# Peptides against a protein of PDB entry 5IXI, part 24

Target 1, 141 residues: chain A of PDB entry 5IXI
Amino acid sequence: TPLLDASSLEYLFAQGQYDLVKCLAPIRDPKTEQDGHDIENECLGMAVLAISHYAMMKKMQLPELPKDISYKRYIPETLNKSIRQRNLLTRMRINNVFKDFLKEFNNKTICDSSVSTHDLKVKYLATLETLTKHYGAEIFE

## One batch from the design tools (peptide; aimed at target 1 F101)

Design b2_p19_1_s1 (made by RFdiffusion4, then SolubleMPNN; from b2_p19_1, 10 letters changed)
Fold by OpenDDE base, seed 1:
Structure b2_p19_1_s1 (fold): chain B 141 residues (1-141), chain A 19 residues (1-19)
Amino acid sequence: as target 1 above (141 residues)
Amino acid sequence: SSLEGLDEFLEKVKNTKIF
């Protein structure tokens, strides 16, 4: 459970997004190639959480989001640059997978589990803590 | 719970084959 009040949680959520994207909270080193892929996937998951939170705060439905919505602004800049260096087929696959993640999350997870913006902030920060190097000290109890 | 649903989603994301 979070130790923070609503205002502090909102601040840390915003700061955490910034720290992840700007690599101020760098992602952890992969132990294996598969672990590296898992980390990349989790980053895409973080992007889904962030975008969905944004949409919910703006009272927007998924179809109302711009068609050019992308993970690119919501993942670590280093990962974004890495993806850009991959071949066209791989980039297309990543784009398609992300679209599927976003659609599934908003059509199933949010609806089936009654997820709130508060829940998204908590889960985002908790995931950020495990995904990054030495980030977040005792945010939750 | 809502947090369990989020955990299940993120676990599915982690285990999705992209490469």
Scores: peptide ipSAE 0.550, ipTM 0.928, DockQ to the pose 0.909
OpenDDE base, seeds 2, 3, 4, 5: peptide ipSAE 0.540, 0.544, 0.546, 0.544; ipTM 0.927, 0.927, 0.928, 0.927

Design b2_p19_1_s2 (made by RFdiffusion4, then SolubleMPNN; from b2_p19_1, 10 letters changed)
Fold by OpenDDE base, seed 4:
Structure b2_p19_1_s2 (fold): chain B 141 residues (1-141), chain A 19 residues (1-19)
Amino acid sequence: as target 1 above (141 residues)
Amino acid sequence: SALDGLDKFMEKVKNTKIF
C-alpha cells in the first residue's frame, strides 16, 4: 500500500465517494445470493462512514443532523433504485436498520476506538477496493 | 486500534439481516 499524504487522501476520498455513488466504480458481481446481500449491506455501511465523516468535518453531533438523514445520497445509484422498487416493509426495515447503524457507530465505534476523519477515509477507500470491480488497483497496488 | 474498530463495525454490518 503506497503512502498517501493528507491532501492526496482527501482528494481520493472525495473522488471515491463520487465514483461509488455515480457507479463509475461499479460494485462487484455477487458470487452467491448471500454475497449479494453482503454487498448491499456493505454499501449501507459505507454510507454510515461517509455521513459520519461529514458530521465530523462539520463538527456536528448526531442529534444535529436532520432527522430524515438517509443513505440515499451515499450509496450506488443503482442500489438506491433497487431499494425503491422493494416493498414498503422492506424499505421501512432498511431505513430503521440504517439509523441504528448510524447511531451505534457514532455513539460507540467512534468514541470507543478514537476514530478520526483520517481513519474513516482510509477505511472507506480500502473497502472500495474490495467492493467494486476494478477500483483501487491503481491506488493500492 | 481505530481501524480494528472500523473493521469490526463493517463486519457486523455485513452479518446483519436486512434484505
Scores: peptide ipSAE 0.643, ipTM 0.948, DockQ to the pose 0.874
OpenDDE base, seeds 1, 2, 3, 5: peptide ipSAE 0.643, 0.638, 0.642, 0.641; ipTM 0.947, 0.947, 0.948, 0.947

Design b2_p19_1_s3 (made by RFdiffusion4, then SolubleMPNN; from b2_p19_1, 11 letters changed)
Fold by OpenDDE base, seed 2:
Structure b2_p19_1_s3 (fold): chain B 141 residues (1-141), chain A 19 residues (1-19)
Amino acid sequence: as target 1 above (141 residues)
Amino acid sequence: SSLDGLDKFMEKVKNTKIF
């Protein structure tokens, strides 16, 4: 991964989030049904990274985050629309699992691995490259 | 390392039965 200064990394991270959510960097086409589920799960993971980064930047602890915090604004809009079409039980599961992911990530992963906001940006962008169709060629080549 | 921890987390997320 190329070395980026802090300001450049901040810009790319912000732009990458926008591109993912607005589907300007569309997620890759699934090869199988399971691959599709893996992609969707990874998007939820990306939401965890984004929210946690926000919290860290604001020096907020997890309990300070809104109780109704959701993945909805941090995943591709197309995926969000798709999820809304799923049955109630599935949507409830997604919500609960996401909250568990967020809790685990902030209470264990960040602390145990000494994760910084810098690390989150790098991981987010690196994942964005593999998750989307054509993103990252100009950054990681 | 921090990156290893992030990799493990994302892998766990990917492999979790949600949908």
Scores: peptide ipSAE 0.619, ipTM 0.942, DockQ to the pose 0.890
OpenDDE base, seeds 1, 3, 4, 5: peptide ipSAE 0.618, 0.617, 0.618, 0.618; ipTM 0.941, 0.942, 0.942, 0.942

Design b2_p19_1_s4 (made by RFdiffusion4, then SolubleMPNN; from b2_p19_1, 10 letters changed)
Fold by OpenDDE base, seed 5:
Structure b2_p19_1_s4 (fold): chain B 141 residues (1-141), chain A 19 residues (1-19)
Amino acid sequence: as target 1 above (141 residues)
Amino acid sequence: SSLEGLDKFLEKVRNTKIF
């Protein structure tokens, strides 16, 4: 794995977020129904990483984040459209679980593991590679 | 390590029944 300077990593991280959300780097096709659910979960995880990175860069704690913060702007647009078509109870569950993920990640994982913004970028890009079709192969091979 | 913590979190996310 090549070492990237801070500027290069910042660029790749920003571009990766854009590519994922705009589906320029489309998520991989599910092999099974359960695999499809795993992919959707991973996308929510990616949203947690992205939002937490934003919060850390702005030196904001969770209570300072907008109360209506959600995954919607941080997941693939195709997935967001799919979620909007699901029933109300399912959408409510997704929203609640995501908020729990975000809370746990910021109150426990970041603090307990001394996670930095650098670590978030690295993990985001690494996960993006496994989540999408033929993305980032030259970066991490 | 920090990356290990991130891996554990993502694993928990994958193992959570949401949909």
Scores: peptide ipSAE 0.557, ipTM 0.932, DockQ to the pose 0.869
OpenDDE base, seeds 1, 2, 3, 4: peptide ipSAE 0.557, 0.556, 0.553, 0.557; ipTM 0.932, 0.932, 0.932, 0.932

Design b2_p19_2 (made by RFdiffusion4)
Pose (drawn by RFdiffusion4):
Structure b2_p19_2 (pose): chain A 132 residues (1-60, 70-141), chain P 19 residues (1-19)
Amino acid sequence: TPLLDASSLEYLFAQGQYDLVKCLAPIRDPKTEQDGHDIENECLGMAVLAISHYAMMKKMSYKRYIPETLNKSIRQRNLLTRMRINNVFKDFLKEFNNKTICDSSVSTHDLKVKYLATLETLTKHYGAEIFE
Amino acid sequence: DFYEEDKEEALEKLQSMFE
């Protein structure tokens, strides 16, 4: 018997997206530059998941689906790199919706689950309360 | 750039989440 029902899961998914975007769920610190880049790439993956879920729900830009801090960080880079980030994101989104959804038979439930499960490892102290 | 360099690995990691 699981802890959450569909309603709580949907609400938690919406809250999780809110936390990720508004940085209430701050992304974990990088161990290396490579780890940092990997984290940014995971964030693009999270944006793909959020958009894919939205489109899936209604039966049908990454900027509004990533932490604002990364957004400010990306806005500081040269234009070619930003075009590159956009192209990489588009490729991820296309590849995910055209192949992975079908191949791995990804439902909306699995998607929300992977999103939140990813929040547990992508961000600092998710679900914990720290008092000073 | 690392987005170009890491693209394939990052895409595999994204897809493998659902395997």

Design b2_p19_2_s1 (made by RFdiffusion4, then SolubleMPNN; from b2_p19_2, 11 letters changed)
Fold by OpenDDE base, seed 1:
Structure b2_p19_2_s1 (fold): chain B 141 residues (1-141), chain A 19 residues (1-19)
Amino acid sequence: as target 1 above (141 residues)
Amino acid sequence: SPFEKNKEKSLEKLKNLFK
């Protein structure tokens, strides 16, 4: 893990979330159609990390989370716009896929490996670096 | 859908980050 104090890590994590959602750290361009699908799924993964962190910080279980806590708040705005323009069936499937993704991550990773909020922040930033075009390389130098 | 098809792959990627 990078040698960052708690305050710096908290700041970078918050800023990274903001930059991803607002597209200030734009996601990388797809090289193929399949790569585009992988990028979108990776964005959903980022939302899983962010929501899991939120739940842990609030000491809440997933079913207890407010209904407005969804992937829509934690993915790039451009992707969110794209999803909203897809047909109803597709949107329903995406919602269900994400719910399953979040649940599986909770069951198979958070619970099984005793992940901490610190771990989630580090992995979020590490993933953000690979997902985006130019972001965050200096964090882990 | 692409999301459904690649969900497990993405999950494994996340799991691997914590190994």
Scores: peptide ipSAE 0.161, ipTM 0.778, DockQ to the pose 0.708
OpenDDE base, seeds 2, 3, 4, 5: peptide ipSAE 0.158, 0.155, 0.159, 0.158; ipTM 0.777, 0.776, 0.780, 0.777

Design b2_p19_2_s2 (made by RFdiffusion4, then SolubleMPNN; from b2_p19_2, 9 letters changed)
Fold by OpenDDE base, seed 3:
Order: C-alpha cells, then structure tokens, then sequence
Structure b2_p19_2_s2 (fold): chain B 141 residues (1-141), chain A 19 residues (1-19)
C-alpha cells in the first residue's frame, strides 16, 4: 500500500465520496439475494464512515448534526432511489437502525480506538475499492 | 429489513477495520 500525504488523501477521499454517490464508481453486482443485502449494508456502512468524518471535522456531536446530514446523501443514488420506493414502515426502520448504527460506531469504535479523520479516509477508500467494480486499483494494492 | 437483521454483522465489520 503506497503512502499518501495528507493533501492527496483528502483529495482522494472527497473524489471517492462523489464517485460512489454519483455511481461513477458503480457498486459490484450481487451474486445472490443475500449478497445484495450485504452490498446495501456495506453502502450504509460507507455512509457511517462519511458522516462520522464530517462530524469529526466540524467538531460536532451526532445530535448536533443538521437534519439533512443522513445516509441519503452518502450512498449511491441508485440505492437511495430504491430505498425511497420501499414501504413507509421499511423506510422508517432503515432510518432508525441507521441512526443507532451511526451512534454505536461513534461511541464504541471511534472513541475506544482513538480513530482520527486520517484513519477514516483510509478505511473509506479501502472499502470503496472492494465494494465497487474495479475502482481505485492505483490507490491501494 | 435486511439491514435490521444484519446490523450487528455490519457493525462488527466496520469495527474490524480499526483493530
């Protein structure tokens, strides 16, 4: 894995977020129905990383985050559209479960492991490479 | 939902990134 300076990492992280959301880096095709579920959950995990990074950069606690800062802004737009087509109960459950997921990650993982914004960017890009189709090969070997 | 059913697995996967 090549070493990236802070400026390069910041740029690649921002570009990676944009590419994922705009489907310029399309997510991999599911092999089974369960694999499809795992892919969706992994996308939501990417949103957790991105929002956690945002909160850390802004030095804000999760309850202080603007209402518009949600997984909807940080997942592939195709998945976002798919979720919006699901029934109301399902959408409400996804919202609540994601909120708990984000809270648990920040309280138990970020704090307990002393995670930095640098760490979040590295892990985001590494996960992006495995989640998408042949993306970021030059970033991480 | 599939996310509800597999939240713990997803959380553990994220946690493992920082171990």
Amino acid sequence: as target 1 above (141 residues)
Amino acid sequence: SPFEENKEKSLEKLKSLFK
Scores: peptide ipSAE 0.211, ipTM 0.809, DockQ to the pose 0.775
OpenDDE base, seeds 1, 2, 4, 5: peptide ipSAE 0.210, 0.206, 0.208, 0.206; ipTM 0.809, 0.806, 0.807, 0.806

Design b2_p19_2_s3 (made by RFdiffusion4, then SolubleMPNN; from b2_p19_2, 6 letters changed)
Fold by OpenDDE base, seed 3:
Structure b2_p19_2_s3 (fold): chain B 141 residues (1-141), chain A 19 residues (1-19)
Amino acid sequence: as target 1 above (141 residues)
Amino acid sequence: DYYEENKEKSLEKLKSLFE
C-alpha cells in the first residue's frame, strides 16, 4: 500500500465521499438479494464512517449533532432514491437501524479504540475500494 | 427486517478494520 501524506489523504477522502454519493464510483452489482442487502448495509457503514469523521472534526459528540444528520447525504444517490420509494415503516426501520449503527460504532469502536480522523479516512477509502466496481486501484495497487 | 438482521455483521466488519 502506497504511503499517503496527510494532505493527500484528506483530498482523497473528500473526493471519495463525493464519488460515492454522486455514483461516479458506482457500487458493485449484487449477486443475490441478500448480497443486495449487504451492499446497502455497507453503504450505511460508509455513512457511519463519514459522519463519525465529521463529528470528530467538529469536536462534537453524537448527542450534540443536529437532529437532521442522517445517512441521506452520505450514501449513493441511487440508493437514497431507492430508499425513498419504500414504504414508511421500512424507512422508519432503516432510520432506527442507522441511528443504532452510528451509536454502537461510536461507543464500541471510536471510544474504545481511540480512533483518529486519520484512521477513519484510511478505512473509508479501503472500504470504498471493495464496495465499488473499480475504484481505488490507482491508490492501493 | 433485513437491515436489522445484518446490522451486527456490518458493525463487526467495521470494527474489525480498527482491531
Scores: peptide ipSAE 0.269, ipTM 0.834, DockQ to the pose 0.721
OpenDDE base, seeds 1, 2, 4, 5: peptide ipSAE 0.265, 0.258, 0.252, 0.263; ipTM 0.832, 0.832, 0.830, 0.831

Design b2_p19_2_s4 (made by RFdiffusion4, then SolubleMPNN; from b2_p19_2, 9 letters changed)
Fold by OpenDDE base, seed 1:
Structure b2_p19_2_s4 (fold): chain B 141 residues (1-141), chain A 19 residues (1-19)
Amino acid sequence: as target 1 above (141 residues)
Amino acid sequence: DYFEENKEKSLEKLKNLFK
């Protein structure tokens, strides 16, 4: 359980997003090819959490979000560059899969579990700690 | 596409975070 006040949690959540995207908190090394795929999917999951938090803070529903909202700004830049190098059809599929992922998370988790922005920040940081090499360990006791 | 193939697994993992 994190031992942080609301202001500290807000700061660390914002900083954690920045560190993940800018690769200042580098993601862990894959042990196998499948592990690499799992890591990339975890990054997409982080984007789902971040965008869900954004929407909730803005009191917006998913259909109301700007059309340019995507995973691109919420995943490590290295992964984003890798995806950009893949063929058009693959990129289109990734976009569609992510949109479905975000929608399903909203419908089946956000709504069903009455998740708060506080919950999202905590889970984001917890996931960030497991996804990256050595980050956020001091946040939790 | 491994993103699509593993989406359900990732979704379940995220859901489990909030149980």
Scores: peptide ipSAE 0.156, ipTM 0.778, DockQ to the pose 0.721
OpenDDE base, seeds 2, 3, 4, 5: peptide ipSAE 0.151, 0.151, 0.065, 0.152; ipTM 0.775, 0.774, 0.686, 0.773

Design b2_p19_3 (made by RFdiffusion4)
Pose (drawn by RFdiffusion4):
Structure b2_p19_3 (pose): chain A 132 residues (1-60, 70-141), chain P 19 residues (1-19)
Amino acid sequence: TPLLDASSLEYLFAQGQYDLVKCLAPIRDPKTEQDGHDIENECLGMAVLAISHYAMMKKMSYKRYIPETLNKSIRQRNLLTRMRINNVFKDFLKEFNNKTICDSSVSTHDLKVKYLATLETLTKHYGAEIFE
Amino acid sequence: DPLFANAHSVFNEFISDFH
């Protein structure tokens, strides 16, 4: 018997997206530059998941679906790199919706689950309360 | 560019839990 029902899961998914974007769920610190880039890439993956879920729910830009801090960080880079980030994101989104949804038979439930399960490891102290 | 060298690998690993 699971802890959450569909309603709580949907609400938690929406809250999780809110926390990720507004940085109430701050992304974990990088161990290395490479780890940092990997974290940015996971954030693009998270944006793909959020958009894919939205499109799936209604039966049909990454900027609004990533932490604002990374957004400000990306806005500081040269234009070619930003075009590059856009292209990489578009490729991820296309590949995910064209192949992975079908191949791995990804439902909306699995998607929200992966999203939140990814929040548990992508961000600092998710679900915890720290008092000073 | 190191920034993107592993981008697709990281994404594939990221979505591997769906398999």

Design b2_p19_3_s1 (made by RFdiffusion4, then SolubleMPNN; from b2_p19_3, 9 letters changed)
Fold by OpenDDE base, seed 1:
Structure b2_p19_3_s1 (fold): chain B 141 residues (1-141), chain A 19 residues (1-19)
Amino acid sequence: as target 1 above (141 residues)
Amino acid sequence: DPLFENAREVLKRFFSSFY
């Protein structure tokens, strides 16, 4: 794969987030029902990466983030709409699982300084390539 | 919702490269 300089990586990361959320880089079609579940869970993972990157760039700890922080703005709009159509208890559970994992990820990875913003961007773009339809082919060729 | 029944485990695998 090509080596990207810092400025190029920053641009691609920002654009990748936009493309994922706006569904300009549509997620791949599920092959099975379980595959569909995996895709949606990967989207939640992408949200964790995006939020963690944001927090690190702003030099904010997780407790300093707004209390209403959620995955909603960091997942594909189509998935967000789907989740909003589910019943309240389901939405609460999804939110709790996400928040718990975000906290755990922050404590074990971010606070320990074992992961940099660079690492998060690379992981995000690599996942984006596998999650979406033919996105990033030029980057990872 | 069975969709996210194992979400935590999937997410752990998702980030396994960081641990």
Scores: peptide ipSAE 0.443, ipTM 0.903, DockQ to the pose 0.692
OpenDDE base, seeds 2, 3, 4, 5: peptide ipSAE 0.428, 0.414, 0.277, 0.441; ipTM 0.900, 0.896, 0.820, 0.898

Design b2_p19_3_s2 (made by RFdiffusion4, then SolubleMPNN; from b2_p19_3, 10 letters changed)
Fold by OpenDDE base, seed 5:
Structure b2_p19_3_s2 (fold): chain B 141 residues (1-141), chain A 19 residues (1-19)
Amino acid sequence: as target 1 above (141 residues)
Amino acid sequence: DPMFENARNVLKKFFSVFY
């Protein structure tokens, strides 16, 4: 955002990731089953943004990422627990689809566009505002 | 941003098969 310098944005991004994962900034309650699915997808999207940012900061290509790269460390702990309760086949599919999407996102959006780490941080924080119960009021108002 | 919107749509499409 034009109103935040690089240092402030970096701080907010780091704190936002921690708050989301540790559920210090809890995600909003779903209103319907479909809303719950949308929330899960947004959380997985947040993981894609965070991982892509990490890769860019480390100047890593996708094949150079850790072999154990997963959404598990980048989504709310409550959601991670929910996914763990699903059957093995479903969990395996989620893992595979996520990795495929991560590859697609990095190839098409990161490598073939002008997206920067700055853009990823802005998008992350903006999504965090809509996804959590009270975070938006604290940071953006 | 259209790039992020497209990514969101792709993500929703991918994970919708699990619901």
Scores: peptide ipSAE 0.064, ipTM 0.706, DockQ to the pose 0.113
OpenDDE base, seeds 1, 2, 3, 4: peptide ipSAE 0.032, 0.035, 0.038, 0.045; ipTM 0.654, 0.674, 0.668, 0.683

Design b2_p19_3_s3 (made by RFdiffusion4, then SolubleMPNN; from b2_p19_3, 9 letters changed)
Fold by OpenDDE base, seed 3:
Structure b2_p19_3_s3 (fold): chain B 141 residues (1-141), chain A 19 residues (1-19)
Amino acid sequence: as target 1 above (141 residues)
Amino acid sequence: DPMFENAKEVFKKFFSSFY
């Protein structure tokens, strides 16, 4: 694996977010129904990483984030469309689970100052390699 | 819904490197 300096990591992180959301790096096909649920949850996890990174860069605490903070702009557009097709109760539950996880993650990691923006970018890119179909070959060969 | 039942476990595994 090649060594990445801070500038390269910043570029790849920004490009990776764009590629994931715009489905230029499409998520892998689920092997089972449970695998599909795991993929969706990992995508929500990616949204938590992206939002937390944004908040840290803007020096915003979780209470300062908009009350309507959402995963919608931080997950693959195909997944977002799929979620929109589900019934209201399911969508509300997804929103609640996401908000609870975002709060928990920030309380346990960001507020404790145990996780840096560097750590978030590394985790994000590492997950992209396994979550998407062909991502990472150019970066990690 | 299996998605919600498994969510916490997936999240714990996902972020285990941060704890």
Scores: peptide ipSAE 0.283, ipTM 0.834, DockQ to the pose 0.711
OpenDDE base, seeds 1, 2, 4, 5: peptide ipSAE 0.268, 0.270, 0.276, 0.274; ipTM 0.828, 0.829, 0.828, 0.825

Design b2_p19_3_s4 (made by RFdiffusion4, then SolubleMPNN; from b2_p19_3, 11 letters changed)
Fold by OpenDDE base, seed 5:
Structure b2_p19_3_s4 (fold): chain B 141 residues (1-141), chain A 19 residues (1-19)
Amino acid sequence: as target 1 above (141 residues)
Amino acid sequence: DPMFENARETLKKFFSSFY
């Protein structure tokens, strides 16, 4: 956001990641089963943003990313526990969808330098506001 | 699988502002 300097944005982004993963900023309750799926997909999107930001900061290309790269460390712990309870086939498919999208996003968006780390942080924080129950009240209002 | 195809489309929408 234009109103936040780089230092403030960096701090909020770091804190936001921690709050989301540790469920200090809990995700909103689903209204329907489909809404629940949408929330999960949004969380996976957040993981893509976080991982891409990490890669950019480390100046790493996709082949240089850790081979065990996964959404597990970048989504709410409650969601991670839920996914672990699903059958192996489902978990494999979730992993594949995530990895495919991460690859696509980085190849088409990050590698072309069309998106900066600043943009990723802004998108991350903006999504936190809509994804979580109470986050953003003191920051965005 | 329709479920995971839908997931992919949702993710595309999530990042639509970047495309």
Scores: peptide ipSAE 0.332, ipTM 0.861, DockQ to the pose 0.584
OpenDDE base, seeds 1, 2, 3, 4: peptide ipSAE 0.326, 0.293, 0.299, 0.314; ipTM 0.860, 0.849, 0.849, 0.857

Design b2_p19_4 (made by RFdiffusion4)
Pose (drawn by RFdiffusion4):
Structure b2_p19_4 (pose): chain A 132 residues (1-60, 70-141), chain P 19 residues (1-19)
Amino acid sequence: TPLLDASSLEYLFAQGQYDLVKCLAPIRDPKTEQDGHDIENECLGMAVLAISHYAMMKKMSYKRYIPETLNKSIRQRNLLTRMRINNVFKDFLKEFNNKTICDSSVSTHDLKVKYLATLETLTKHYGAEIFE
Amino acid sequence: SSKMKDFFDSVSTTKHPFY
């Protein structure tokens, strides 16, 4: 018997996206430059998941689906790199919706689950309350 | 990216007791 029902899961998914974007769920610190880049790449993956879920729900830019801090960080890079980030994101989104949704038979439930499960490891102290 | 492929391939296989 699971802890959450569909309603709580949908609400938690929406709250999780809110937390990730507004940085109430701050992304974890990088161990290395490579780890940092990997974290940015995961964030693009998270944006792909959020958008794919939205499109899936209605039966049908990454900027609004990533932490604002990374957005400000990306806005500081040269234009070619930004075009590159956009192309990589588009490729991820296309590949995910064209192949992975079908191949791995990804439902909306699995998607929200992966999203939140990823928040548990992508961000600092998710679901915890720290008092000073 | 291989890491990103793994990330997306894992979506349906991720199981969580809470959800």

Design b2_p19_4_s1 (made by RFdiffusion4, then SolubleMPNN; from b2_p19_4, 9 letters changed)
Fold by OpenDDE base, seed 3:
Structure b2_p19_4_s1 (fold): chain B 141 residues (1-141), chain A 19 residues (1-19)
Amino acid sequence: as target 1 above (141 residues)
Amino acid sequence: SERMKEFFNSVAKTKDPRF
């Protein structure tokens, strides 16, 4: 496994976010209904990582972020389209779950100073490799 | 969600085994 310097890691993190959202790195096919839910949760987790990284870089806490902050710009476009087609109650639940996850992650992980922006980039790229079809094999194999 | 808790906990690791 190659050692990545800070500038390389920053580049790969930015590129990985774009590839995930634009489906240039397509998410893996679900094997079961439960697997589909796991994939969705992982995508929401990726959004939490991306937003938290942004907040940390801007040195702002979660309450300083807009109240209407959403996962929509941080998940695969295909998944976003799928969610928009679901009924209102389901969409409300997903939104609430996401906001709870973001809040929990910020309060219990970020505020504890146990996670750095470096850690978030590493975790994001590592998850991207497992979440998508054959992405990052040249980096992590 | 237990899955998401596991996800968050994995982020807290000091080093990813792939690096």
Scores: peptide ipSAE 0.161, ipTM 0.765, DockQ to the pose 0.542
OpenDDE base, seeds 1, 2, 4, 5: peptide ipSAE 0.157, 0.091, 0.077, 0.069; ipTM 0.767, 0.714, 0.723, 0.705; seed 1 fails the geometry check

Design b2_p19_4_s2 (made by RFdiffusion4, then SolubleMPNN; from b2_p19_4, 9 letters changed)
Fold by OpenDDE base, seed 3:
Structure b2_p19_4_s2 (fold): chain B 141 residues (1-141), chain A 19 residues (1-19)
Amino acid sequence: as target 1 above (141 residues)
Amino acid sequence: SERMKKFFESVAKTKDPRF
């Protein structure tokens, strides 16, 4: 596989975010109910990566982000539609879980400077390859 | 979540060798 320079990574990261959210790179079909939950958690994780990357680029700490920050703009639109159709208690649980994930990631990983924006882009693209049906083959092969 | 914990840990400690 070819080595990617910083500019290439930045481009692919931006494109990958758009492709995931707009379902141009559709997420893989779940094989079981548990697999479906794992896929959803990975999508929420992708949102955490994207938001954290944004915050780091803007030199913002998590408390400086809007209190109503949400995964909605950072997950596949199909999944967002699915979540909106679930009952209120389930949606509240998902919101709380996401906020907890974001907070823990910020506190234990971002705030201690153990992760760079470069690391986030690498992890995002690597996860995108495995999470989606056919994306990334020409990039990572 | 165990999977999310592993996800966070993998971000912090590993780099994809393809990059």
Scores: peptide ipSAE 0.183, ipTM 0.789, DockQ to the pose 0.640
OpenDDE base, seeds 1, 2, 4, 5: peptide ipSAE 0.166, 0.189, 0.095, 0.102; ipTM 0.775, 0.794, 0.731, 0.731; seed 2 fails the geometry check

Design b2_p19_4_s3 (made by RFdiffusion4, then SolubleMPNN; from b2_p19_4, 10 letters changed)
Fold by OpenDDE base, seed 4:
Structure b2_p19_4_s3 (fold): chain B 141 residues (1-141), chain A 19 residues (1-19)
Amino acid sequence: as target 1 above (141 residues)
Amino acid sequence: MSSMEEFFKSVAKTKDPRF
């Protein structure tokens, strides 16, 4: 497999985000109920990666992010629609869990400079390959 | 350990020869 240069990685990362959110690369079907929960958690994790990458690129700290920062524009639209159909308590739980993990991720990785934007892109694309049905079959080589 | 916690802890450990 040819090694991607920095510019190619940046392009694929941007395209991958678009493909995931717009469901051009649809997420895989869950095998069990627990697998479904894992898929949702990975999607929320992908949102954390994307937001953190954005913040790092803009030289922003977590407190500088909008107070209403959300996963909504960083997860598959189908999943977002599904979440919006759930009851209020469930949505509140998801929002709280997401915010807590975003904060924790920033505190434990970004604030201590243990993770770079490069690492985030690699993790994002690697997860995208396993999370989606067919992504990488034609692009990743 | 939660799935999300495991996910985050694996970020810096991810290796892919393509990237």
Scores: peptide ipSAE 0.264, ipTM 0.817, DockQ to the pose 0.696
OpenDDE base, seeds 1, 2, 3, 5: peptide ipSAE 0.249, 0.210, 0.219, 0.149; ipTM 0.807, 0.794, 0.798, 0.718

